# Peptides against a protein of PDB entry 5K2M, part 3

Target 1, 273 residues: chain A of PDB entry 5K2M
Amino acid sequence: MRIGITYTVLRREEMAIKERAGEFGEVVMLHEDDLLFPGNYDLDVVIIRNVSHFKALYTARLFESEGIPTVNSSRLIFEAGDKLFATLRLAGKVPVPEWKAALSEGGALRVPDSLGYPLVSKPVFGSWGRLLAKVNDRDSLEAVLEHRKWMKNPLYGIHYFQEFVEKPGRDIRSYVIGGEFVGAIYRYSNHWITNTARGGKAEPCSDPEVEELSVKAWEAFGEGALAIDIFESEKGLLVNEVNPNMEFKNAARVTGADMAGKLVEYAVEVAKT

## One batch from the design tools (peptide; made by RFdiffusion4, then SolubleMPNN; aimed at target 1 S52 N195 M246 F248; its pose is not in this set)

Design b1_p24_8_s4
Fold by OpenDDE base, seed 4:
Structure b1_p24_8_s4 (fold): chain B 273 residues (1-273), chain A 24 residues (1-24)
Amino acid sequence: as target 1 above (273 residues)
Amino acid sequence: SEAEELRKQLEEESKLMEELNPGE
């Protein structure tokens, strides 16, 4: 078994994945600078750990073009890594925050007519709460839309909005790999944007409802390894988003779950399929 | 620190986004 691991930055997760992968076979670490296609890579599977969503997506697709399966697949990265596309999948299976998408400023200005205020403006791509905006009124909406016009990436012209969900000072991040629930954590923050990478505290989450919902959310995609962000709302649990390029160092530390091992095990299973 | 790691990640992703959008 030859396991490739693509990466941008050697993080704790990549180190853990490398270590665990070594138990199953030969590990080939592939920094982004090492990637050139077509490359005739001699690998049975590639674990995609590129930081960029787009680089991860294209890397996966490029390996797949050479007949090498990836974890996650390019399909999954594409569908899960885009917040809007992920919402489209999730909305058919699990409760999600109310959302609207608009393809123009004129359309976006009508979003409050449906969702009301406050809103959350999200880019369809990106991580760590970047460019999330709580939009409380018309003036704020206009400002966000104006700024989006001047952003370089045309994807910023895709206007994705959610209702603002009042959370109890925390959210839930769960992990499902190959359809199996691996673990979950509470992420605490005094800010409406909860992210442990920004200095939030994490605690283990042991809730059967979270487990069930997490698996159902994963089933909306039907493959791969996903981190799932869940809100505790007055309406109950809501699946906010999923991440096909999950960070798990905090979750692994807090829960003691062998997330790296589970990911590698799944990759090995994919390689054998 | 977690903050330093996040900064590094954000920097890397930002750099990559710049590469994807050259000339603007």
Scores: peptide ipSAE 0.024, ipTM 0.609, DockQ to the pose 0.075
OpenDDE base, seeds 1, 2, 3, 5: peptide ipSAE 0.020, 0.017, 0.013, 0.024; ipTM 0.573, 0.479, 0.476, 0.603; seeds 2, 3 fail the geometry check

## One batch from the design tools (peptide; made by RFdiffusion4, then SolubleMPNN; aimed at target 1 Y7 T8 M15; its pose is not in this set)

Design b1_p25_1_s1
Fold by OpenDDE base, seed 5:
Structure b1_p25_1_s1 (fold): chain B 273 residues (1-273), chain A 25 residues (1-25)
Amino acid sequence: as target 1 above (273 residues)
Amino acid sequence: MEEEREREAERKEKELREKLEEELE
C-alpha cells in the first residue's frame, strides 16, 4: 500500500494523518510544490489536504485522471466545498437555513422580499467566516452589493444569502467519515460567527439527534470525509454547511476520537475498491 | 518540541490564510 498525502502546510492534522498512514503502508508526502502533472505517480490512494478549495479540487481531479483514487474525490470537493452546491444537496435530505441565490444585483435586491431582514450574505467559496455579512437593512444590502462589484473574482457575482439564525452562543461541528459518525463538538463564541479557529472554546457534543442528522447530511453526498456545521435554532437543528477539507485538531483533542485514523482507514478502503 | 511545532504550524496557517485572501482579492 502506497498512500499519498497532498498538503499546503504541515498542520497537526497532516502530521497525525501521516503517522497513522505509516501503519498501513508507505507514505508519500506531496507538498503543492512537488505536484506536476502528468506525473505517473505510483500510489494506491491520495489523501487531499491542500488548504485552498480550488487547489484541492484540481489536485484530486489530476490524480483521478491518472487512475488514482482520492480522499476526498474531486466530485465531493466540488459539491461540498461550494456553499450553494452543498445547500442544493443538503436541502433535499436535511433541514437547512432558508436561503436564496441571485445571479445579479437586481435579483439580490429582491432577496429580502422573501427572506426578510436580518439575513446573511455569504460568498459561495471561502473558509473561516471570510466575507460573511449580517445584513440588517436595505442600506447594508446595497453596500455589500456595491463592494462585490469591485471584487476581482467573478464568483463574487454569485449572490448567496441565508436567513439569520439566532444561535445559543454556540454551534455544532460534527465529523462523518465513510458514513460513520466519528464525533461532534460545541463551538462557543460571543460573536454571531462561531469558529474555533477564531478563538472559540470547544466542548464535546454527545447528542443522538446530532449523530443521526450528521449521518443524513453525509448521505446527501454519499462518500468521503466531511465536517458538518449544525445550528441549534428555534426550528430545531439546521445543517448550515459541510467541509470536505476538515480541520479536526480541536475536535480530536476535545472528544478523544481518532479522526486521523478513521480518515486513513477510509482511504485504505477506497484504495482496495 | 510539540508545542513549538504547534505554534509554528499555527503561524504558517495564519500566513497561508493571509496569502489565500490575497489570491482571492
Scores: peptide ipSAE 0.020, ipTM 0.574, DockQ to the pose 0.490
OpenDDE base, seeds 1, 2, 3, 4: peptide ipSAE 0.018, 0.019, 0.019, 0.019; ipTM 0.554, 0.570, 0.550, 0.572

Design b1_p25_1_s2
Fold by OpenDDE base, seed 3:
Structure b1_p25_1_s2 (fold): chain B 273 residues (1-273), chain A 25 residues (1-25)
Amino acid sequence: as target 1 above (273 residues)
Amino acid sequence: MMEEELKRAEEEEEKYRKELEELLE
């Protein structure tokens, strides 16, 4: 078996994936600078670890066009990596924060009539809490909308809003690979945006309700490897978003779960299908 | 992997993450 691994930066995750993949066959590391299509790639499967959402999406689709399956698939990256498309999948299967989408400034200005204040404004793409805004009033909403008008990417004209969920100073990140729950962590932060990339501490989460909800959230997509962000609210557990290009170094360290091994095992299964 | 190689990779990752945050992509 020949396993490709595409990457932008050789992180702890990519090193762990490479090491585990070596137990199953020949490993071919493919930096973004090595990728040219159409190509003559002799690979049975490719694990996609490009940092950029769009580069990951296009890389997956390009390998698929040559008959090489990818983990994750371009379909999953497309649907799970867009916050609005992910919400559309999730909302039919699991509890999610209340949300609204608008396609114009005039539509966006009416969102508080349904959801009230405070709101959270999110771009449909992007990672690490970029361009997340807590919108407390009309003036703040107008300011966010004005700034969006001057952004170059047309996707910033897609207005996605959620209710503001009060959290107990933490959120939950779980991991589901091939439909199997692998592990979960609490992420602690004094900021309303809880992300370990911003200096949050992580602790193991052992909760059967989190495990069940995480599997159901994965089933909304039905394939691949996903990180799942869950809020603890007064209404119970809410699935906030999913990530088809997961970071797991903190979760692996804290839980001791073999995230890299599980990802490789799933990729090997995909290669055999 | 050697601890020194891991440390270098983590430093490179952190640098690259900051650059990507600035690019909004």
Scores: peptide ipSAE 0.023, ipTM 0.585, DockQ to the pose 0.645
OpenDDE base, seeds 1, 2, 4, 5: peptide ipSAE 0.018, 0.017, 0.014, 0.022; ipTM 0.527, 0.529, 0.477, 0.564

Design b1_p25_1_s3
Fold by OpenDDE base, seed 5:
Structure b1_p25_1_s3 (fold): chain B 273 residues (1-273), chain A 25 residues (1-25)
Amino acid sequence: as target 1 above (273 residues)
Amino acid sequence: HMEELLEKADKEEEELMKKLEEALK
């Protein structure tokens, strides 16, 4: 068994994955600077750990073009890594926050007619709460739309909105790998944007409803390893988003779950298929 | 040795995150 690991930065997660992968076979670490295609790589599977969504997507597709399976697949990275495309998958299977998409400013200005205020503006791509805006009124909406006009990437012209969900000072991050629930944490923050990468406290979450909902959310995609963000709302649990390039150092530390081992085990099973 | 490597990895991650935030601006 030859296991590739693509990466941008050797983080705690990549170190743990490398260590666990060494128990199953030969490990080939592949920094982004080492990647050239076509390359005739001698690998049975590749674990994708590139930080950039687009670099991860293209890296996965390039290995797949050489007949090498990836974890995650380019399909999963594409669908789960885009907030709008992820919402489209999730909305058919699990409760999600109310959402609207608009393809023009004129369309975006009508979003409050259905969602009301406050609402949340999100880019369709990006992580760590970047460019999230709580839009409280018409003036704020116009300002967000005006700023988007000056952004260079045309994807910023895709206007994705959600209802503002009042959260109990926390959210839930769960992990599902190969359809198995691995663990979950509460992420505490006094800010409306909860993220442990921004210094939020994490605590274990042991809730059967979270476990069931997390598995159902994973089943909307049907493959791979996903981190799942869940809100506790007045309407019950809502699946907000998923991440196909999950960070798990805090979750592994807090829960004691072998996230890296589970990911490697799944990659080995993918290689055998 | 492992703790030092992990601390280095955390710092490199933070620096990368800052660079990515700047590059996306």
Scores: peptide ipSAE 0.028, ipTM 0.577, DockQ to the pose 0.777
OpenDDE base, seeds 1, 2, 3, 4: peptide ipSAE 0.027, 0.023, 0.028, 0.015; ipTM 0.552, 0.575, 0.592, 0.463

Design b1_p25_3_s1
Fold by OpenDDE base, seed 1:
Order: C-alpha cells, then structure tokens, then sequence
Structure b1_p25_3_s1 (fold): chain B 273 residues (1-273), chain A 25 residues (1-25)
C-alpha cells in the first residue's frame, strides 16, 4: 500500500495523518511544490490536505485523471466545499437554516422579502467566518452588496443568505468519516460567529441527536470525510455547513478521538475498492 | 495564491487566539 498525502503546510493534522498512514504502508508526502501533472504517480490512494479549497479540488481531480482515488474525491470537495452546493445537498435530507440565493444585486435586495431581517450574508467559499456579515436592515444590505461589487473574484457575485439563527453562545462541530460518526465538540464564543479559529473554547459534545443528524448529513453526500457544523436553534438542530477539508486538531484533543486514524483507515478502504 | 496565503494567515491567527485562551484559563 502506497499512500500519498498532499499538503500546503505541515500542520498538526497532517503530522497525525502521516504517522497513522505509516502503519498501513509506505507514506509519500507531497507538498504542493512536488505536484506536476501528468506525473505517473505510483500511489494506491491520495489523502488531500491542501489548505486552499481550489488547490484541493484540482489536486484531487488531477490524481483521479491518472486513475488514483482520493480522499476526499474531487466531486465531494466540489459539492461540500461550496456553501451553496452543500446547502442544495443538505436541504433535502436534514434541517438547514432558511436560505436564499440571488445572482444579482437586484435579486439580493429582494431576499429580505422572503427571509426578513436579520440575515447572514456568506460567500459561497471561504473559511473561519471570513466575510460573514450580520445584516440587520436595508442600509446594511446595500453596504454589503456595494462592497461585493468591487471584489475581484466572480464568486462574490453569487449572493448566499441565511436566516440569522439565535444560538446558545455555542455551535457544534461533528466529524463523520466513511459514514461513521467519529466525534463532536461544542465551540463556545461570546460572538455570534462561534469558530475556534476566532478564540472559541472547545468542549466534548456527547448527544445522540447530534450523532444521528451528523450521519444523515453525511448521507446527503454519500462518501468521504466531512466536518459538519450544526446549530442549536429554537427550531431544533440545524445543519449549517460541511467541510471536506476538515481541521480536527482541537476536536481530537478535546474528545480523544483518533480522527487521523479514522481518515487513514477510510483512505485504505477506498484504495482497496 | 491570495486565498492560500489568507488561509495560512487565518491558521496562524487561530493558534494565536488559542494561546490567548490558555492564558485566560
């Protein structure tokens, strides 16, 4: 068994994945600078750990073009890594926050007619709450749209909105790999954005309802390794988003779950299929 | 790529905030 691991930065997650992969076979670390295609790679599977969503997506697709399976697949990275595409998968299977998408400023200005205020404006790509805006009124909406108009990336012209969900000062991050629930954490914050990357405290989450919902959310995609963001709302649990390029350092530390091992085990099974 | 650099910076920021949190505990 030859296991490739692509990466941008050797983080704690990549170190743990490397260590666990060594128990199953030969490990080939592939920094982004090592990647040229076509490349005639001698690998049974590649674990994708590129930091950039697009780097991860294209890396996965390039290996697949050479007949080498990836974890995650380019399909999963594409569908799960885009907040709107992920919502389209999730909405038919699990409870999600109410949402609207608009493809123009004129369309976006009509979103409050359906969702009301306050709203959350999200880019379809990005991490750690980047460019999330709580929109309380018309003036704020116009300001966000005006700023988006001057952003260079065309994807900022895809306007994705959610209802503002009142949360109990925390959210939930769960992990499902190959359809198996691996663990979950609470992420605490005094801010409405409850991401640990912004100074949030993490604690173990042991809730059977979270476990069940997390597996159902994973089933909406049907493959791979996903981190799942869940809100505790007055309406019950809501699946907010998923991440096909999961960070798990804090979750592994807090829960004691072998997330790196589970990821490698899944990759080995993918290689055998 | 600008996005890649931004993500790396965000990761460093996460580490910084984690360290601050540990000092407050």
Amino acid sequence: as target 1 above (273 residues)
Amino acid sequence: MEEELLKELEKKAEEFFEELRKKEE
Scores: peptide ipSAE 0.013, ipTM 0.395, DockQ to the pose 0.057
OpenDDE base, seeds 2, 3, 4, 5: peptide ipSAE 0.005, 0.007, 0.012, 0.012; ipTM 0.374, 0.398, 0.401, 0.390; seeds 3, 4 fail the geometry check

Design b1_p25_5_s1
Fold by OpenDDE base, seed 2:
Structure b1_p25_5_s1 (fold): chain B 273 residues (1-273), chain A 25 residues (1-25)
Amino acid sequence: as target 1 above (273 residues)
Amino acid sequence: SEFLEKVLKIVEEYMKKKEEEFLNE
């Protein structure tokens, strides 16, 4: 078994994946600078750990074009890594925050007619709460839209909004790999954006309802390894988003779950199919 | 170590920033 691992930066996650992969076969570390296509990589499976969503997506697709399966697949990265496309998968399977998408400023200005205020404006791509805005009123909405007009990337012209969910100073991140629930954490923050990458505290989450919901959310996509962000709302648990290029160092630390091992085990299974 | 975690966080943030800069070119 020859396992490739693509990466941009050797983080704790990549180090853990490398270490665990070594128990299952020969490991080939592939920095982005090492990747040229078309090429002959002589690999049975590739674990995708590129930092960039788009680089991860293209890397996965390029390996697939060479007949080498990837974890995650380019399909999953595409559908799960875009917040709007992920919502389209999730909405029919699990509870999600109310949402609207608009393709113009004029359309976006009508979003409050349906969702009211406050809103959360999200880019369809990105991480760590970048360019998230709490929109409390018309003036704030106009300001967000004005700023988007001057952003060069056309994807910023896709206006994705959610209802603002009142959270109890935390959210939940769960992990499902190959359909198996691996673990979950609470992420605490004094800010309405609770991502631990911005300095929040993580604690173990042991809740059967979270486990069940997480598996259902994963089933909306039907493959791969996903981190799942869940809100505790007055309406109950809501699946906010999923991440096909997950960070798990904090979750692994506080839960003791072997997330790197589970990822490698799944990759080995994929290689054998 | 706490130091290593801090360094890794800085690197991750830098890489994410560079991604956004590239996408906005």
Scores: peptide ipSAE 0.020, ipTM 0.536, DockQ to the pose 0.028
OpenDDE base, seeds 1, 3, 4, 5: peptide ipSAE 0.018, 0.019, 0.020, 0.020; ipTM 0.533, 0.534, 0.565, 0.549; seeds 3, 4 fail the geometry check

Design b1_p25_6_s1
Fold by OpenDDE base, seed 2:
Structure b1_p25_6_s1 (fold): chain B 273 residues (1-273), chain A 25 residues (1-25)
Amino acid sequence: as target 1 above (273 residues)
Amino acid sequence: MEAARRAREEADAAKAKELEEERLK
């Protein structure tokens, strides 16, 4: 078995995946600069670890066009990596924050009539809380919309809003791979944007309700490896988003779960199908 | 080959640091 690993940056996650993949087969590390298509790739499966959502999506689709399966698939990356498309999948299966989408400034200005204030403005793409805005009032909404109008990427014209969820100074990140719950962590932050990359403390989360909800959230997509962001709200647990290109360094360290091994094991099973 | 690998590893370390710094901003 030959396992490809595509990457932009050799992070701790990619190092761990490489190490574990070496126990299951021959490993071929593929930096973005090594990717040219069409190509003659002698690979049974490719683990997609490109940092950019779009680079990951196109890389997956390009390997699939050569008859090589990917983890995650281009379908999963497409549906899970877009916050709006992910919400559309999730909303039919699990509790999600109240949301609205608008396709114009004039549409976006009416979102508060339905959701009230405060709102969270999110780009449909992007990671690490970039371009998240807490919108407390009309003036703030107008400012966010004006700034979006001058952004060159047409996807910034897709206006996605959620209700602002009051959180207990933390959120939950869970991991489901091949339908198996692998683990979860609490991410602590004094900021309304909870991210362990911003110096937040991580602690193990052992909650059967989180496990059940995480599996149900994964079942909305029905394949692959997902990180799942869950909010503890006054309304109960809410699935905020999923990530088909998960970071797991902190979660693996805190839980002791072999997330890299589970990802490789899943990739090996995908290669056999 | 080794020089190109080292240059990639250094570029990767620099980009990893940049990504971490962009997350902290």
Scores: peptide ipSAE 0.056, ipTM 0.711, DockQ to the pose 0.571
OpenDDE base, seeds 1, 3, 4, 5: peptide ipSAE 0.020, 0.026, 0.023, 0.024; ipTM 0.580, 0.606, 0.602, 0.607; seeds 3, 4, 5 fail the geometry check

Design b1_p25_7_s2
Fold by OpenDDE base, seed 5:
Structure b1_p25_7_s2 (fold): chain B 273 residues (1-273), chain A 25 residues (1-25)
Amino acid sequence: as target 1 above (273 residues)
Amino acid sequence: SKEEELRRLLEEEEEKERERREEEE
């Protein structure tokens, strides 16, 4: 078996994936600079680890066009990597924070009529809490909308909002690969944006409700490897978002779960289908 | 080594910044 791994930066995750993939066959590391299509690649499966959402999406689709399956698939990357599209999938299966989408400034200004204040403004794309805004009042909403007008990417004109969820100083990140729950962690932060990349502590999360909810969230998409962000709210557990290009170094360290191995095992399974 | 880890972390942050710029262009 020949396993490709596409990457932008060789992180701990990519090194672990490479090492585990070597147990199943020949590993071909493919930096973004090595990718040219059409390329007549001789691979049975490709694990997509490009940092950019769009580069990951297009890379996956390009390999698929050559008849090579990818983990994750371009379909999954597309649907899960867009916060609005992910919400549309999730909302039919699991509890999610209240949300609104508007396609104009005039529409966006009416969002508080339904969600109230405070609310959270999110871009539909992007990672690590970039361009998240807690909007406490009308003046703040107008400011966010004004700034969006001057952003170059047309996708910033897609106005996605959530209710502000009060969290107990932490959130949950779980991992589901091929429909199997692999593990979960608590991410602690004193900031309303909880992210381990921003210096938050991580602890193991062993909660059967989290496990069940995580699997259901994965089932909304029905394939691949997903990190799932879950909020603990007064309303119970809420699935906030999913990530089809998961970082797992902290979760693997804290839980001891072999996330890289599970990802490779799933990729090998995909190659055989 | 710790130095290699720090280098990787720096490269990761640089890539995050590049990604952000590419998404905004």
Scores: peptide ipSAE 0.015, ipTM 0.499, DockQ to the pose 0.040
OpenDDE base, seeds 1, 2, 3, 4: peptide ipSAE 0.014, 0.015, 0.014, 0.014; ipTM 0.450, 0.503, 0.469, 0.486; seeds 1, 2, 3, 4 fail the geometry check

## One batch from the design tools (peptide; made by RFdiffusion4, then SolubleMPNN; aimed at target 1 V9; its pose is not in this set)

Design b1_p26_2_s3
Fold by OpenDDE base, seed 5:
Formats: structure tokens, sequence, C-alpha cells
Structure b1_p26_2_s3 (fold): chain B 273 residues (1-273), chain A 26 residues (1-26)
């Protein structure tokens, strides 16, 4: 068994994956600078750990074009890594926050007629809550839309909105790998954007409802390794988003779950199929 | 599009590097 691991930065997660992969076979670390295509890669599977969504997507697709399976697949990265595409998959299987998409400023200005205020403006791509805006009124909506016009990436012209969900000072991040629930954590924050990367406290989450919902959310995609962000709302649990390039260092530390081992085990299974 | 993706990627990579640097200080 020869296991490739693509990466941009050697984080704690990549180090853990490398270590666990070494127990199953030969490990080939592939920095982004090492990747040239078409190539002659002698690998049974590649674990994709590129930091950029787009680099991860294209890297996965390029290996697949050479007959090498990837974890995650380019299909999964594409569908799960875009907030709107992920919402489209999730909405058919699990409860999600109310959402609207608009393809023009004129369309976006009508979103409050359906969602009301406050609402949340999200880019369809991006990590760590970047460019999230809580929009409390019409003036704020107009300002966000005006700023988006001057952003150079055409994807910022895709206007994705959610209802603002009142959270109990925390959210839930769960992990499902190969259809198996691996673990979950609470992320505490005094800010409406809860992210552990911004210094939030993490605690173990042991809730059967979270486990069941997480597996159902994974089933909306049907493959791979996903981190799942869940809100506790007055309406019950809502699946907010998924991440096909999961950070798990905090979750592994807090829960004691072998996230890296589970990911490698799944990659080995994919290689045998 | 390429410049914008590059800027976003560079920001993501910089944040990832900063996280690693912070972890090495603990």
Amino acid sequence: as target 1 above (273 residues)
Amino acid sequence: FEEYIREEIEELEEEARKEVEEELKE
C-alpha cells in the first residue's frame, strides 16, 4: 500500500495523518510544489490536505484523471466545499437554516421579503467565517451589496443568505468518516461567529441526536470525511455547513478520538475498492 | 480571477502558517 498525502502547510493534522498512514504502508508526502501533471505517480490512494479549497479540488481531480482515488474525492470537495452546493444537498436530508440565493443585486434586495431581518450574508466559498456579515436592516444590506460589486472574484456576485440563528453561545462540530460518526465538540464563543480558530473553548459533545443528524448529513453526500457544523436553535438542531477539508486537532484533543487513524483507515478502504 | 484566488490562497496559507507557529510555541 502506497499512500500519498498532499499538503500546503504541515499542520498537526497532516503530521498525525502521516504517522497513522505509516502503519498501513509506505507514505509519500507531496507538498504543492512537488505536484506536476500529468505525472507518473505510483500511489494506491491520495489523502487531500491542501489548505485552499480550489487547490484541493483541482489536485483531487488531477490524481483521479490518472486513475488514483482520493480522500476526499473531487466530487465531494466540489459539492461540500461550496456553501450553496452543500446547502442544496443537505436541504433534502436534514434541517437547515432558511436560506435564499440571488444572482443579482436586484434579486438580493428582495431576500429580506422572504427571510426578514436579521439575516446573514455568506460568500459561497471561504473559511473561518471570512466575509460573513450580519445584516440587520436595509442600509446594511445595500452596503454589503455595494462592497461586493468592487470585489474582483466573480463568485462574490453569487449572493447567498441565511436567516440569523440565535445560538446559546456555542455551536457543534461533528465528524463523520466513511459514514461512521467519530466524535463531536461544542465550540464556545461570545461572538455570533463561533470558530475554534478564533480562540473559542472546545468541550466534548455526547448527544445521540447530534450523532444521528451528523450521519444523515453525511449521507446527503454519500462518501468521504466531513466535518459538520450544527446549530442549536429554538427549532431544534440545524445543519449549517460541512467541510471536506476538516481541521480536527481541537476535536481530537478534546474527545480523544483517533480522527487521523479513522481517516487513514477509510483511505485504505477506498484504495481497495 | 487568478489574482483574486491567489490572494485568498495566500491569506489561507498565511493563517495556516501562523497556526503552526503558535502550536510550536506551546
Scores: peptide ipSAE 0.052, ipTM 0.698, DockQ to the pose 0.777
OpenDDE base, seeds 1, 2, 3, 4: peptide ipSAE 0.017, 0.035, 0.028, 0.031; ipTM 0.486, 0.694, 0.640, 0.670; seeds 2, 4 fail the geometry check

Design b1_p26_6_s4
Fold by OpenDDE base, seed 3:
Structure b1_p26_6_s4 (fold): chain B 273 residues (1-273), chain A 26 residues (1-26)
Amino acid sequence: as target 1 above (273 residues)
Amino acid sequence: EKKKIIEEALREEEEKDHTWAFEVLE
């Protein structure tokens, strides 16, 4: 078994994946500078750990074009890594925050007629809460829309909104790999944007309802390794988003779950299919 | 330093047009 691992930066996650992959076969570390296509890669599977969503997507597709399966697949990265496309999958299977999408400024200005205020404006791509805005009123909405007009990437012209969910000073991050629930954590923050990358405290989450909901959310996609963001709301648990390029160093540390091992085991299974 | 590299990589990708990525679904 020959296992490739693509990466931009050697993080704790990539080190753990490398270590565990070495128990299953030969490991080939592939920095982004090493990737040229078409190539002659002698690999049975590639674990995708590129930092950029788009670099991860294209890297996966390029290996697939040479007959080498990837974890995650380019299809999963595409659908799960876009907040709107992910919402479309999730909404048919699990509770999600109320949402609206608009394709123009004129459409976006009507969103409050349906969702009311406050709203959350999100780009369809991006991570770590970049360009998230809490929109409390009409003036704030107009300002966000005005700024979007001058952004270079045309995807910023796709307007995605959610209801603002009041959270109990925390959210939940769960992990599902190959349909198996691996673990979950609470992420504490005094800010309405909860993210461990911004210095939030993490604690173990042991809740059967979270486990069941996480598996159902994964089933909306039906493949791969996903981190799942869940809100605790007055309406119950809501699945906010999923991440096909998951960070897990804090979750692994806090829960003791072998997330890197589970990811490698799944990749080995994919290689044998 | 790792944080800086990550932030730079992400910023570079957000400035590019990736709309043709829909072809990956075929």
Scores: peptide ipSAE 0.017, ipTM 0.515, DockQ to the pose 0.824
OpenDDE base, seeds 1, 2, 4, 5: peptide ipSAE 0.014, 0.015, 0.016, 0.015; ipTM 0.472, 0.506, 0.493, 0.541; seed 4 fails the geometry check

Design b1_p26_7_s2
Fold by OpenDDE base, seed 4:
Structure b1_p26_7_s2 (fold): chain B 273 residues (1-273), chain A 26 residues (1-26)
Amino acid sequence: as target 1 above (273 residues)
Amino acid sequence: SMAEERERLERESDRLEEELLKELLA
């Protein structure tokens, strides 16, 4: 078996994936700069680890066009990596924060009529809490909308809003690979944006409700490897978002779960189908 | 530090996403 691994930066995750993949077959590391299509790639499966959502998406689709399956698939990356598209999948299966989408400033200005304040404004793309805004009032909403007009990306004109969820100073990140729950962590932050990037502590999460909800969230997509962000709210557990290009170094360290191994095992299974 | 490396990776990812989006939307 020949396993490709596409990457932008060789992170701890990519190193772990490489090491585990070597136990199953020949590993071909494919730096983003070396990818040219159409190509003559002799690979049974490609693990997509490009940092950029769109680069990951297009890389996956390009390999698929050559008959090489990818983990994750371009379909999954597309649907899960867009916050709005992910919400559309999730909302039919699991509890999610209340949300609204608007396609114009005029529409966006009516969002508070439905959701009230405070709101969370999110771009439909992007990672690590980038351009998340807590919108407390009309003036703040107008400011966010004005700033979006000056951003040189038409996707910023897609206005996605959630209710602001009061969290207990933490959120949950779980991991489901091939429909199997692999593990979960609590991410602690004093900021309303919980991101382990900001130096938050991580602790193991052992909660059967989290496990069940995580699997159900994965089932909304029905394939691949997903990190799932879950909020603890007064309304119970809410699935906030999913990530098809998951970071897992902290979760692997904290839980002891072989997330890299599970990802490789799943990729090997995909290659055999 | 691991934090600095993460911030770097985040900035690189952000930049790459922005660049690709600019290219895709351009």
Scores: peptide ipSAE 0.022, ipTM 0.557, DockQ to the pose 0.065
OpenDDE base, seeds 1, 2, 3, 5: peptide ipSAE 0.016, 0.015, 0.018, 0.018; ipTM 0.506, 0.489, 0.489, 0.563; seed 3 fails the geometry check

Design b1_p26_7_s3
Fold by OpenDDE base, seed 5:
Structure b1_p26_7_s3 (fold): chain B 273 residues (1-273), chain A 26 residues (1-26)
Amino acid sequence: as target 1 above (273 residues)
Amino acid sequence: MEARRREEELEESERREEELLKELLA
């Protein structure tokens, strides 16, 4: 078994994945600078750990074009890594926050007619709560839309909105790999944007409803390794988003779950199919 | 005291990692 691992930065997760992969076979670490295509790579599977969503997507697709399966697949990265595309998958299987998408400023200005205020403006791509805006009124909405006009990436012209969900000072991050629930954590924050990377505390989450919902959310995509962000709302549990490039160092530490091992085991299974 | 210091060091390490990741995403 020859296992490739693509990466941008050697993080704790990539080190753990490398260590676990070594138990199953030969490990080939592939920095982004090492990647040229077509490359005639001699690998049975590639674990995709590129930081950039788009670099991860294209890297996966390029390996797949050479007949090498990837974890995650380019399909999964594409569908799960875009907030709007992920919402489209999730909405058919699990409860999600109310959402609207608009393709123009004129359309975006009508979103409050259905969602009301406050609402949340999100870019369809990005991580760690970047460019999230809580929009409390018309003036704030106009300001967000004005700023979007001056952003260089045309994807900022895709206007994605959610209802503002009142959270109990925390959210839930769960992990599902190959359809198996691996673990979950609470992420505590006094800010409306909860993220452990921004100084949030993490605690283990042991809730059968979270486990069931997490598996159902994974089933909306039907493959791969996903981190799943869940809100506790007055309406019950809501699946907010999924991440196909999951960070798990905090979750592994807090839960004791061998997330790197589970990811490698799944990659080995994918290599054998 | 040691546990809190380790948590603060971990939080600082995570913030530095996030900053590096932001530069790489840009």
Scores: peptide ipSAE 0.022, ipTM 0.616, DockQ to the pose 0.147
OpenDDE base, seeds 1, 2, 3, 4: peptide ipSAE 0.019, 0.021, 0.020, 0.016; ipTM 0.515, 0.587, 0.586, 0.504; seed 3 fails the geometry check

